# Peptides against a protein of PDB entry 3V4O, part 71

Target 1, 234 residues: chain A of PDB entry 3V4O
Amino acid sequence: DQPLAKDKVALLIGNMNYREHPKLKAPLVDVYELTNLLRQLDFKVVSLLDLTEYEMRNAVDEFLLLLDKGVYGLLYYAGHGYENFGNSFMVPVDAPNPYRSENCLCVQNILKLMQEKETGLNVFLLDMCRKRNDYDDTIPILDALKVTANIVFGYATCQGAEAFEIQHSGLANGIFMKFLKDRLLEDKKITVLLDEVAEDMGKCHLTKGKQALEIRSSLSEKRALTDPIQGTEY

## One batch from the design tools (peptide; made by RFdiffusion4, then SolubleMPNN)

Design b2_p15_3_s3 (from b2_p15_3, 5 letters changed)
Fold by OpenDDE base, seed 1:
Structure b2_p15_3_s3 (fold): chain B 234 residues (1-234), chain A 15 residues (1-15)
Amino acid sequence: as target 1 above (234 residues)
Amino acid sequence: SMGLQSFSPELPPLP
């Protein structure tokens, strides 16, 4: 009955100190808090901050090496980003201004590679803007994705919209993480959990009409981040 | 101010 994970692996990337773009603050605390929460959920968590393009690509490669059949894979990214033609691009800290797709990491390409690993669950939590990058006219031709019915995207904002962090004197979360952290440990199907987060975020007076969580999924099974790892007893 | 900062970088003007 209860879905089981072969293992649970997460890669968390927070980019803040950009060389050619405005610096951010929220990714620091967001990655930290999410790391703690995911570890409580028995995820093997690799958390990295301020990655160059080279380092990001290496981190993703190493992450993929930890994935295998039935493994739950979770990728979290907080930083600058953009979306062109439905493809999400994570911006490394050393990206030029303006950046282009060749300077960035395409999330959908990572998904394709995760599918090749026959993962049990693929979760992407993308705390980045999704506005069109007008300096990138390349229309990506990506390999066709498999029909695995195990994919969940949690976009911090809507297509074409921006994601925000709260400006305070001290450390503060991004809007997405502010609400995600309150529910992440709940034993619920991941899409249900994110839907509740979306409702909570919708009550935030600061982001009314500015930021709303978008959930895109093809998850056909009741899989949760709380699912036990196969061979373990809790 | 709303006390928010966008995760969108400021790009140069289009040519």
Scores: peptide ipSAE 0.239, ipTM 0.764, DockQ to the pose 0.759
Fold by OpenDDE base, seed 5:
Structure b2_p15_3_s3 (fold): chain B 234 residues (1-234), chain A 15 residues (1-15)
Amino acid sequence: as target 1 above (234 residues)
Amino acid sequence: SMGLQSFSPELPPLP
């Protein structure tokens, strides 16, 4: 039968006004549009902009408190970031130049904590660059993840590559959100949905050879963002 | 008419 969510909770973070790094524009619009879409999907959405390290850590902590057994958790991030040794790091607006892992939030650590909550689904949508940070030589030793088969990563770009925003007018989207927003409400397994987004993005002449969506998943059940919440009639 | 801007930070040169 159709899978049910105990609840659906999303944390959206858009960092733009960096103190020591180039400012971005797309996260403002991207967070706004994604918020509206996820609310239509009955997600409880917390949307935050321009978070310091302290504020980001607090936001993640509060997000984790809303998670429990069977809850769908979605984390969206748009901003500066990097990837070292397969670990994704989100960069707070007050991060120094250059930044290191100690200044940033590791996504895989958040995933580990989400697994401890026995969530029904863990979705990460990461709209950030995935280039190696040569200024960070730290080799993270992370605890092994559990085999939960409920994990989906949507990377806006490939490993070692950059993510971009499209600026045409005062309102600009990131390339990832430009295509994601057109399909997000579809009643499909989340990996299938993202695969279609990847195909749409692949047709964009602006980013061909520059940015491509990467889907990394371990999802053994047909889970969708449209899945109904337990106790709610649909 | 559409421009692209990278999310990549501008870091100082490596020593």
Scores: peptide ipSAE 0.239, ipTM 0.763, DockQ to the pose 0.807; fails the geometry check
Fold by OpenDDE base, seed 2:
Structure b2_p15_3_s3 (fold): chain B 234 residues (1-234), chain A 15 residues (1-15)
Amino acid sequence: as target 1 above (234 residues)
Amino acid sequence: SMGLQSFSPELPPLP
């Protein structure tokens, strides 16, 4: 009984050229590589770089319009970010220094909206730091999430920790993408796949004690990124 | 050679 997706849609955002924050390098390559891989998995992929707050919000809105019952939705973000009280905030390139939640996009709010679309699978791959932003004292009042049992978070790092990129010979990959790309095409339950990525990352001596993958999931079905789209030949 | 760079922004010190 192979699980089927009604459709598969991915939004990839890579922010690197920040106006008021340090520049990054990895998001460019990471978004490119992930785009190619997800297209091989028959995802409809929208890849965007260096988005302002306005552009990010618009991109998310457009992404949500592509979601419907049974659709697999994947959001990938690479860039600056922070986590306050369990809520993840993606930082647009035009965010001030210091930034606050009002300048950023809350991932959990996006998840809420995805759940309203009755998606078949919600995957978040967040390649960002998860340190607390001490300049933001806002405690977001979020509505309770629905019990959909179709949610997977792949955090590039642990709560309170940093995510890193490796620069070698002029190219840079995020640590997360470095290992994710080697397994992404495997026909495995997404949580199993990410667990294997976590083990691979754990072998990296450069990031021991500094960065480790965290998987947070509520996934009661064996759903994989390789799941075929219903009504298509596979 | 290989180097690591954090995705963490450099924020001003807290007062």
Scores: peptide ipSAE 0.251, ipTM 0.769, DockQ to the pose 0.766
Fold by OpenDDE base, seed 4:
Structure b2_p15_3_s3 (fold): chain B 234 residues (1-234), chain A 15 residues (1-15)
Amino acid sequence: as target 1 above (234 residues)
Amino acid sequence: SMGLQSFSPELPPLP
C-alpha cells in the first residue's frame, strides 16, 4: 500500500557567516537548491540562513508547531557542528570560540520533541562535521527516545570525521548536497535513496578517505519523500 | 585540483 503523509514540513538552516568562526560558502546554495527540490515534492519549506542561537531555537519551536500526527518532518542543517557522545550539535552564527553544548542546538533533543508530535516520518540531513569538541566536556542528559520506527539520519560524514565544501571563487555545493540533489526527487524509500547517494559520493575523488555519507535509520515502513499528502491527488 | 574547506571551525590550541 502507498504510504500517505498527513502533511510534509521541512526546516532548512544554513549557517555561513559566523562571528567567531571561519565563514562557509556552500550552505547558501545548498539551502537554496534543497528548498526548490523539496517544494517540488510538496513540502512546506521554511528556509533560513545565518541564525543566531536565539533565532535557531525559535525556528525549531515554530517548526515543531507545524508538526502533528502523521506529518513528515524534515530538518536540514548545513554549517559548523560537532558530535559528542553520539549527540549532534548545530552551531549558531553567534556561538563563541570555543563553543560548548549550551551555545548549540542538540539534534537528538529536537528528535525527541518531534516524536511527541506523533509524526509519520522524521528525517535529519546534517551537513556538518562530526568531530568531537574537546572544549566541551559536558555529557548531555537527554530524555529517552520513543520507539517510533520512523527515523532517518543522513550524516554528510561518518562519525569522528569532517564534512567539506569545495573552495571555489563562486557558489558551489557542498559534497553532500552535490550528490543528494541529483536523486532527491526519486520515488524511493528514503533510506534506499540515501544509500544510492552514498555510493555516488563514494566515487568522488575529492573526498576519498576524507568524507563518507552515513545513514542511521529506524524505518519500518517504505516511506519516501515523494509520498503523497493525504486528501490530495497523486 | 580543487581545495576543500572543512565545516569544522578553527579552534585555539588546547591547553
Scores: peptide ipSAE 0.258, ipTM 0.769, DockQ to the pose 0.808

Design b2_p15_3_s4 (from b2_p15_3, 5 letters changed)
Fold by OpenDDE base, seed 2:
Structure b2_p15_3_s4 (fold): chain B 234 residues (1-234), chain A 15 residues (1-15)
Amino acid sequence: as target 1 above (234 residues)
Amino acid sequence: SNGLQSFSPELPPLP
């Protein structure tokens, strides 16, 4: 009764060298470490850094082409971002200051497209801030999501809050990845795994009251990142 | 607190 994936594909994006916004450091290390971990889990991983809007859209399009019925899709993003009206926006490195939704990629739109592929699992790991962008008054009209019961969001922080990295430690992880990497290889339902990460993060005195992991899921099956790929032996 | 950098960009103040 072990759940099986038809395939496992991940797109990892780390944006740090912004043109019109503060530079970040953690995405470099975070993408690197997550790449290595996901490859150990037999994911096909595409890792990209410092993407323009055009490049990000192309990367997402190519990622979607790799998805099909029963495929596990994982999107990881580390960089600047915001959340308006429950919609998450990833900010490309060439985004203007201030940026608007038209300059950014909406995660929920990507999810919609993933659902059309009839994927087996959709995982979003978003290491970005979730503060409202007051310069963007656009209310996106999104189509209703399908009821697929295979969606997991791991937000690095709570709605309206910020995500952080540690600067005084050299090449340090973001707070989210710092704890995620220690548990990612565990053979557990992905929501259970993330819940444990949330507890670990909660013990970090540096971010108490500032950053906390939020899990939003509709996952009716015990699916894990460790699930084997059908037709393969490991 | 100490040594933390936010992933939030510094935007100009609203008018």
Scores: peptide ipSAE 0.263, ipTM 0.774, DockQ to the pose 0.758; fails the geometry check
Fold by OpenDDE base, seed 1:
Structure b2_p15_3_s4 (fold): chain B 234 residues (1-234), chain A 15 residues (1-15)
Amino acid sequence: as target 1 above (234 residues)
Amino acid sequence: SNGLQSFSPELPPLP
């Protein structure tokens, strides 16, 4: 009855101190808080900040090595990013200005590789902007994805829109994490959980008409981040 | 100020 995870592994990346782009603040606290929450959910969490292109690629490679059949994989990214033709690109801190796809990591490529691992669940939480990068005219030709029905995308914002962080005197969350953290520990199907987060975010007066959570999923099973790891008793 | 900062970098003008 209850879906089981073979294991649960998360890679969290927060990029803030960009060399050629405006610095951010929220990724620091967002990664920290999400790390704590996911560990409470028995995720093996690797949390990294301010990664260069080389470091990001290595981190993803190492993350993929931890994935296997039935493993829950979660990738969280907070930082600069863009979306071209439905492909999400995470921007490393050493990316040039302007950056192009060859300078960035394509999330859909990572998904393809995760599918090859026969993961039980693939969750992407992308706290980045999704505006078109006009300096990148490359139309990506990606390998066809498998029909695994275990994919969940939580986009902090809508396609073509921006994601925001709150500017206060102290550390503050991005808008997405502000609401995600309140529900992340709930024992609910991940898409249901994110839907509730979306509703909560919709009540935020600061981002009214500016930022809205988008959920894209093909999850055919009732899988939750709270699902127990196989072979364990709780 | 609206108290928000975008995660979108400022790119140079298109040629």
Scores: peptide ipSAE 0.253, ipTM 0.771, DockQ to the pose 0.760
Fold by OpenDDE base, seed 4:
Structure b2_p15_3_s4 (fold): chain B 234 residues (1-234), chain A 15 residues (1-15)
Amino acid sequence: as target 1 above (234 residues)
Amino acid sequence: SNGLQSFSPELPPLP
């Protein structure tokens, strides 16, 4: 049977112009291209660039308000980040140097809140580094996740590794988005789609041995980003 | 260099 979404909502965040950290370039074009693709998939997309901590927290809160039972929720982040003890932290543009967890947004905490909305699908696409932040010695205490079997993480890089963009005079995609954009519109289970993206990325000589896509999923249904919205034509 | 820029910020050396 064809899975149906009650609605499809995406929050895309691209942080580039950091105040206390090196500036990035790829998030601009990556957010732009992903926005257009997701809109073709009938997602309601909120795309934001260069968010402060306050703005990021507000954006997430507003995003959560759009979620409800059966809604597909997708969070994309491109920017600086780190991973401590299995928790992914998105770094706002006004984060200090060095930053700590209290300066950042924890993805797993957002997931917990999304689960409370009884969403139909939770997708996280994280184009950020996953190296440990040695300046942050705190262990976050997060609420336990529910067993919803509707979670997909697409990490641009593997645990403990870095994600990269190409230093170019013009605008160019990050490595992850470079390959993701070519397959995103395919009518396939999201984990299958990401697996194919991983294979494509694996053929990139630029990041061989440096960056590899990691998929973490607990998805018991054949859910795709192309799934039609309930009550609409398909 | 292959022209890659890491999404990890440059942090000061650890003490």
Scores: peptide ipSAE 0.264, ipTM 0.771, DockQ to the pose 0.751; fails the geometry check
Fold by OpenDDE base, seed 5:
Structure b2_p15_3_s4 (fold): chain B 234 residues (1-234), chain A 15 residues (1-15)
Amino acid sequence: as target 1 above (234 residues)
Amino acid sequence: SNGLQSFSPELPPLP
C-alpha cells in the first residue's frame, strides 16, 4: 500500500560567502526555491545560509533531534565541497585554505547518525564538487552503515568532477537545481524522479561532458517525497 | 563565455 512518513524534515544549507575561498551566488536562490517546494510537500524545513563550522555542526545536531523512527530526512547542501575515498565533505564558510576533513562535515557520518534514528527515508542532495582534495591525506575510518535500504544520494556531479552555477542573471540557479525544481513535486519514487532529472540535465548543452547527475541509492521501497504524513488527511 | 562558474575552490599550488 501507500508508504507513510511519520514526519518529513529537511535541512537546507547554502554556503556562498566564504572567507578564504571564491564566493558563490547560486546557493541563495537554490535554497530559497527548494524551501518553497519542500514546504508544498509538507516538509518541515530549516534553511540556513553561510554557516561556519560551528554553526553547521549545530544545525546538523538540531536536525538529527527532529528525526525519529519512520521520519523522512532530507539534507540539501550547496557550496564548496570535495570527496576523498568515497566520503563527501561539506565546506563551512570559515574553512581555511587549504581545508582538511577536520574543518569540514562528512556526509557519511551524518548518514550513520540518521540510521541510528531509524528514519524511514534518508535523502541527500549534494550540490558541490566531488574532486579529490590533495591537501587532505586523512583516510577516514567510518563505522559500517546498517543495511536499511532507505538511502538516496543525488550528487549534482560525477565522482571526481565539478558542479557549476549559471551566472546569466543575479538570480540564476546552479545547474542541479535548475532541473531538480521542475520535477521535485512529482508523485514518483525518489530515485525515478532523480533519474528523470538526470536525463533533463543530460540534454543541457552547457554542461555536456562537464557535469552529470549521479544517483546512488539503496531503496527497497517505493518512497516518494510526496508520501503522506501519518495521521494527515490527503 | 557560457556563464558557468565552478563550485571548485581555488587552492594554493601543491608543494
Scores: peptide ipSAE 0.252, ipTM 0.769, DockQ to the pose 0.785; fails the geometry check

Design b2_p15_4_s1 (from b2_p15_4, 6 letters changed)
Fold by OpenDDE base, seed 5:
Structure b2_p15_4_s1 (fold): chain B 234 residues (1-234), chain A 15 residues (1-15)
Amino acid sequence: as target 1 above (234 residues)
Amino acid sequence: MEKLRSFDPDAAPEP
């Protein structure tokens, strides 16, 4: 009765050293800590920092090649971003000022491609702002998503809101990772786990009224990041 | 110190 993963693969991207935009610092430590945690969960993890548009697209392509039927796929992104018309855009370090959708990677497009791989679970952890980009007036026309009932979005912030990083030290986390790292190894349905992270964030005086986790999911099965890989004995 | 992970056309890049 225990759900099984065919395999577990994660792509982690942290963009900090932007050429035409304010530099960030937290993605470095956030990617590092998340890498270590996911490896403890038997994920195959590819962690990359400061990717250009070309490099980001290549990384996503390589990630997709590792996906197949029943595979758990996790995409984590920390960096600049925006959301237009419900579509999330990750900003490469070489993006121009101002950037537009053609300069960025659309998360929903990646999701569509993941669905075509017949994955067992698709998890997106997006640690970026969700403010509208007024410099991009393009209305995305995306293909309809399949009804796979295996999708989980963890947005570091609310729709139309901002995501923050706290830099009290050289190794300070972003706000989202500060709370996520404390619960990520728990053997719980991923949506339940994220809900508890949301509550932790809501109780903290540093984040109350400032940043709140949003969970969007269509997950019809009790899937957890701790689910064992098929054929492995523990 | 807190930083925003969004576009700010008026923000100066860090040195």
Scores: peptide ipSAE 0.054, ipTM 0.622, DockQ to the pose 0.342; fails the geometry check
Fold by OpenDDE base, seed 2:
Structure b2_p15_4_s1 (fold): chain B 234 residues (1-234), chain A 15 residues (1-15)
Amino acid sequence: as target 1 above (234 residues)
Amino acid sequence: MEKLRSFDPDAAPEP
């Protein structure tokens, strides 16, 4: 029994050129490489760089419009971020210094909206730091989530920890993408794939004790990014 | 390896 996707849609956001925060480099390469890989998997991919809050919200809204029953949705984010009370916040390039939750996009809120679309699979790949933002004391009030058993979070780093990129003379990947890109095309359940990525990443001397992939999932079906779209064949 | 994607406003920008 091969699971089928009604469609496959991905939104990739890479924020680098922050106005009030340190500029980044890796998101450019990471988004580029992930875009190419996901397109090989027949994802409809929208890749955007350096989004303001307004642009990010619009991008997410448009992404949600492409989701429907049985659709595979993948959201990738590379940029500054933080995590407060288990909620992940993506930081737009025009965020103030310091930023607060109202300046950022809450991933869990996006998840709620994705669930309402009755998607077949919801994948979040968050390549950002997950440290607590002490400048934000807001406790988000989130709506209750449905039990859909189709959710996968791949965090580039552990809760409360930071994400890194490889220091290189030229363009280089973040640590997470360095290993993810080598396995992304494999025909495996997405959680199994990510687990293998985690093991590969764990063998890297550069990140030992500094960065580790965290997988958080509720996925009851053997769904893979390689799953064919209904009415099509690979 | 370079630290990145932190909310720390005092962090050095990626070279």
Scores: peptide ipSAE 0.027, ipTM 0.606, DockQ to the pose 0.397
Fold by OpenDDE base, seed 1:
Structure b2_p15_4_s1 (fold): chain B 234 residues (1-234), chain A 15 residues (1-15)
Amino acid sequence: as target 1 above (234 residues)
Amino acid sequence: MEKLRSFDPDAAPEP
């Protein structure tokens, strides 16, 4: 019994041209490649680059409007970020130095809003560093999440660790996307797919001991990115 | 491999 998606919607954000922080390169390539792959999986994809705080919040709001009961929602972010007290913060390109939680978008807050939409699947792919930001002393008090058993987090790196990109003369992927792109189209439960990506990363001599994928999931159903959309022949 | 995507409180703003 294969699960069906009512629809499949993805928001991809790549921030690289920061105003007060080091510029990045890989997010551009990562967003483009992921866009192409997700479209092959019949996702409706919105891909955006170099968003200000205002633009990021608007993009998330628009993304949420596309979500409804049974819809698969996927959020991918590549850029600067940090993690405080288990909360992931995406950093807009116009964030001050140092940035704080009020300048950033909290992923867990987005998740809460996605849960309210009664989505069929919530996937977060966070390609950012997860180091604690000591300059942010805010202890977030978040509402308790619902037990929806449909949540998957793919962190490009471990808690407290950093994410990397490969140094090439030309444009190259971040480490996470380098391995993810090779498996993303596989017809497998999303957590199984990510586990395989994690193993691939672990076998690579370039990333061994430097970057490891972390998967956090409460997914109780065999849902895959390849799941067909209801009412479609395809 | 380059370290990326972390905060840098000492980074100078772009002109």
Scores: peptide ipSAE 0.034, ipTM 0.672, DockQ to the pose 0.223
Fold by OpenDDE base, seed 3:
Formats: sequence, C-alpha cells, structure tokens
Structure b2_p15_4_s1 (fold): chain B 234 residues (1-234), chain A 15 residues (1-15)
Amino acid sequence: as target 1 above (234 residues)
Amino acid sequence: MEKLRSFDPDAAPEP
C-alpha cells in the first residue's frame, strides 16, 4: 500500500553570479543544504551553480534522461525568475538585460517532458520571483499537460509577488529554504509537508506581508519524498 | 540585506 519510487532523482540549480543582473547570495547555501537533505532521502542529486543558458538546458536534458516510469523527479531552482501567463521562467546567469523567454527555461515545458517519462512524482520547488516581465511579450503556446495526477509545485512566493533573500549573515538562507529545511525529512505527503512549511512562513515576522508559499498540486496518491525505492527494504 | 530574485532592467551588476 505504501507508494514506491522506482528511483529518486533531483536536479538543483542555484544561480547567483549574474552577468547583467543583481547578484544573489542565498542560492549557494540553499542548494547545498537541500542537497544534503535530499541525499538523506536517498535521492540521486545533481547540484549545479551559476549556469549559463546552454549549461542549464544541458542539465535539464541530462536530468530528463534519468527519469523513467515510476521515478520521482524533483527540480529545485533558486535564482532570478519571472512568470508570464502562468508560465514560470528560470533565468540563466548569462541572460541579457532585459531577458526574454528565449533566454530562459520554461518550467512548464520541462514538466511536459517529465510527464512523457511516466514518472511517479514530479516536484518543482521554485525559489524565484513570479512578477510579470513586461519586456517579454511572448505568449508561449505549450501543449496541454497530461492528466497524471502526480504534480506538485512549491512556489516560494505568491503569483505576481517576489521572493526574497534576507541576509543576516554571509551564509543565510533564502526565506523559502529557511523553513523548508526544517520539515523536508518528515514522512508526510509532500503537499501536507509543504502546507506546514507555508504555515511556518506565515508565523514568522520576517515574512509576514512579504512572502507566502503557494502550493499548486494535482496529486492523487499519498506520495512522499521519504517513499522507499523499489527493491530496497527499509 | 534583502535581495529580489526578479528582473531589473536598470540594474548594473553588483560588485
């Protein structure tokens, strides 16, 4: 009755040293901490920092090659980003100023490709802003997503809002990771886990009125990041 | 220090 993962694979991307945009700091720490946590959950983790467009596209391609039927796939991104017409765009470090969709990676397009792999679970943790980019007038015509009922989005912020880094020290987390890291190892349905993270964020004086977690999911099964890998006895 | 992970068309690279 316990859901099983054929395998568990995660791609973590932290972009901070932008060429044409403000530099960030938290993605470094956030990626490292999340890497450690996911490895404790028996994820195969690829963690990459400061990727160009070319490198990001290659990383995603390689990530997709590791996905197959029943595999849990997790994509984490920390960096600059925007959202146009419900589509999330991750910004590479070599993106021009201003950047447009052709310079960025569309998360929903990645999701479509993940669905084709018949994965057991698709988790996106997007620690980026979701403001409209008025310099990008592209209306992406994406294929309709399949009804797979195995999709979870954790947006670090609300639609049209911003994600923040609050640096109390040189190695401080972003706001989202600050709370996520405390619960990520819990044996709970991933949507329940994220809901608890959302509540924690809501109680913090640093985040009230500034940043709130949004969960968007179509998850019909009790899937957790702690789910065992098929063939492995726990 | 607070930083925004958003677009800034007027922003120069920070040192």
Scores: peptide ipSAE 0.045, ipTM 0.616, DockQ to the pose 0.302

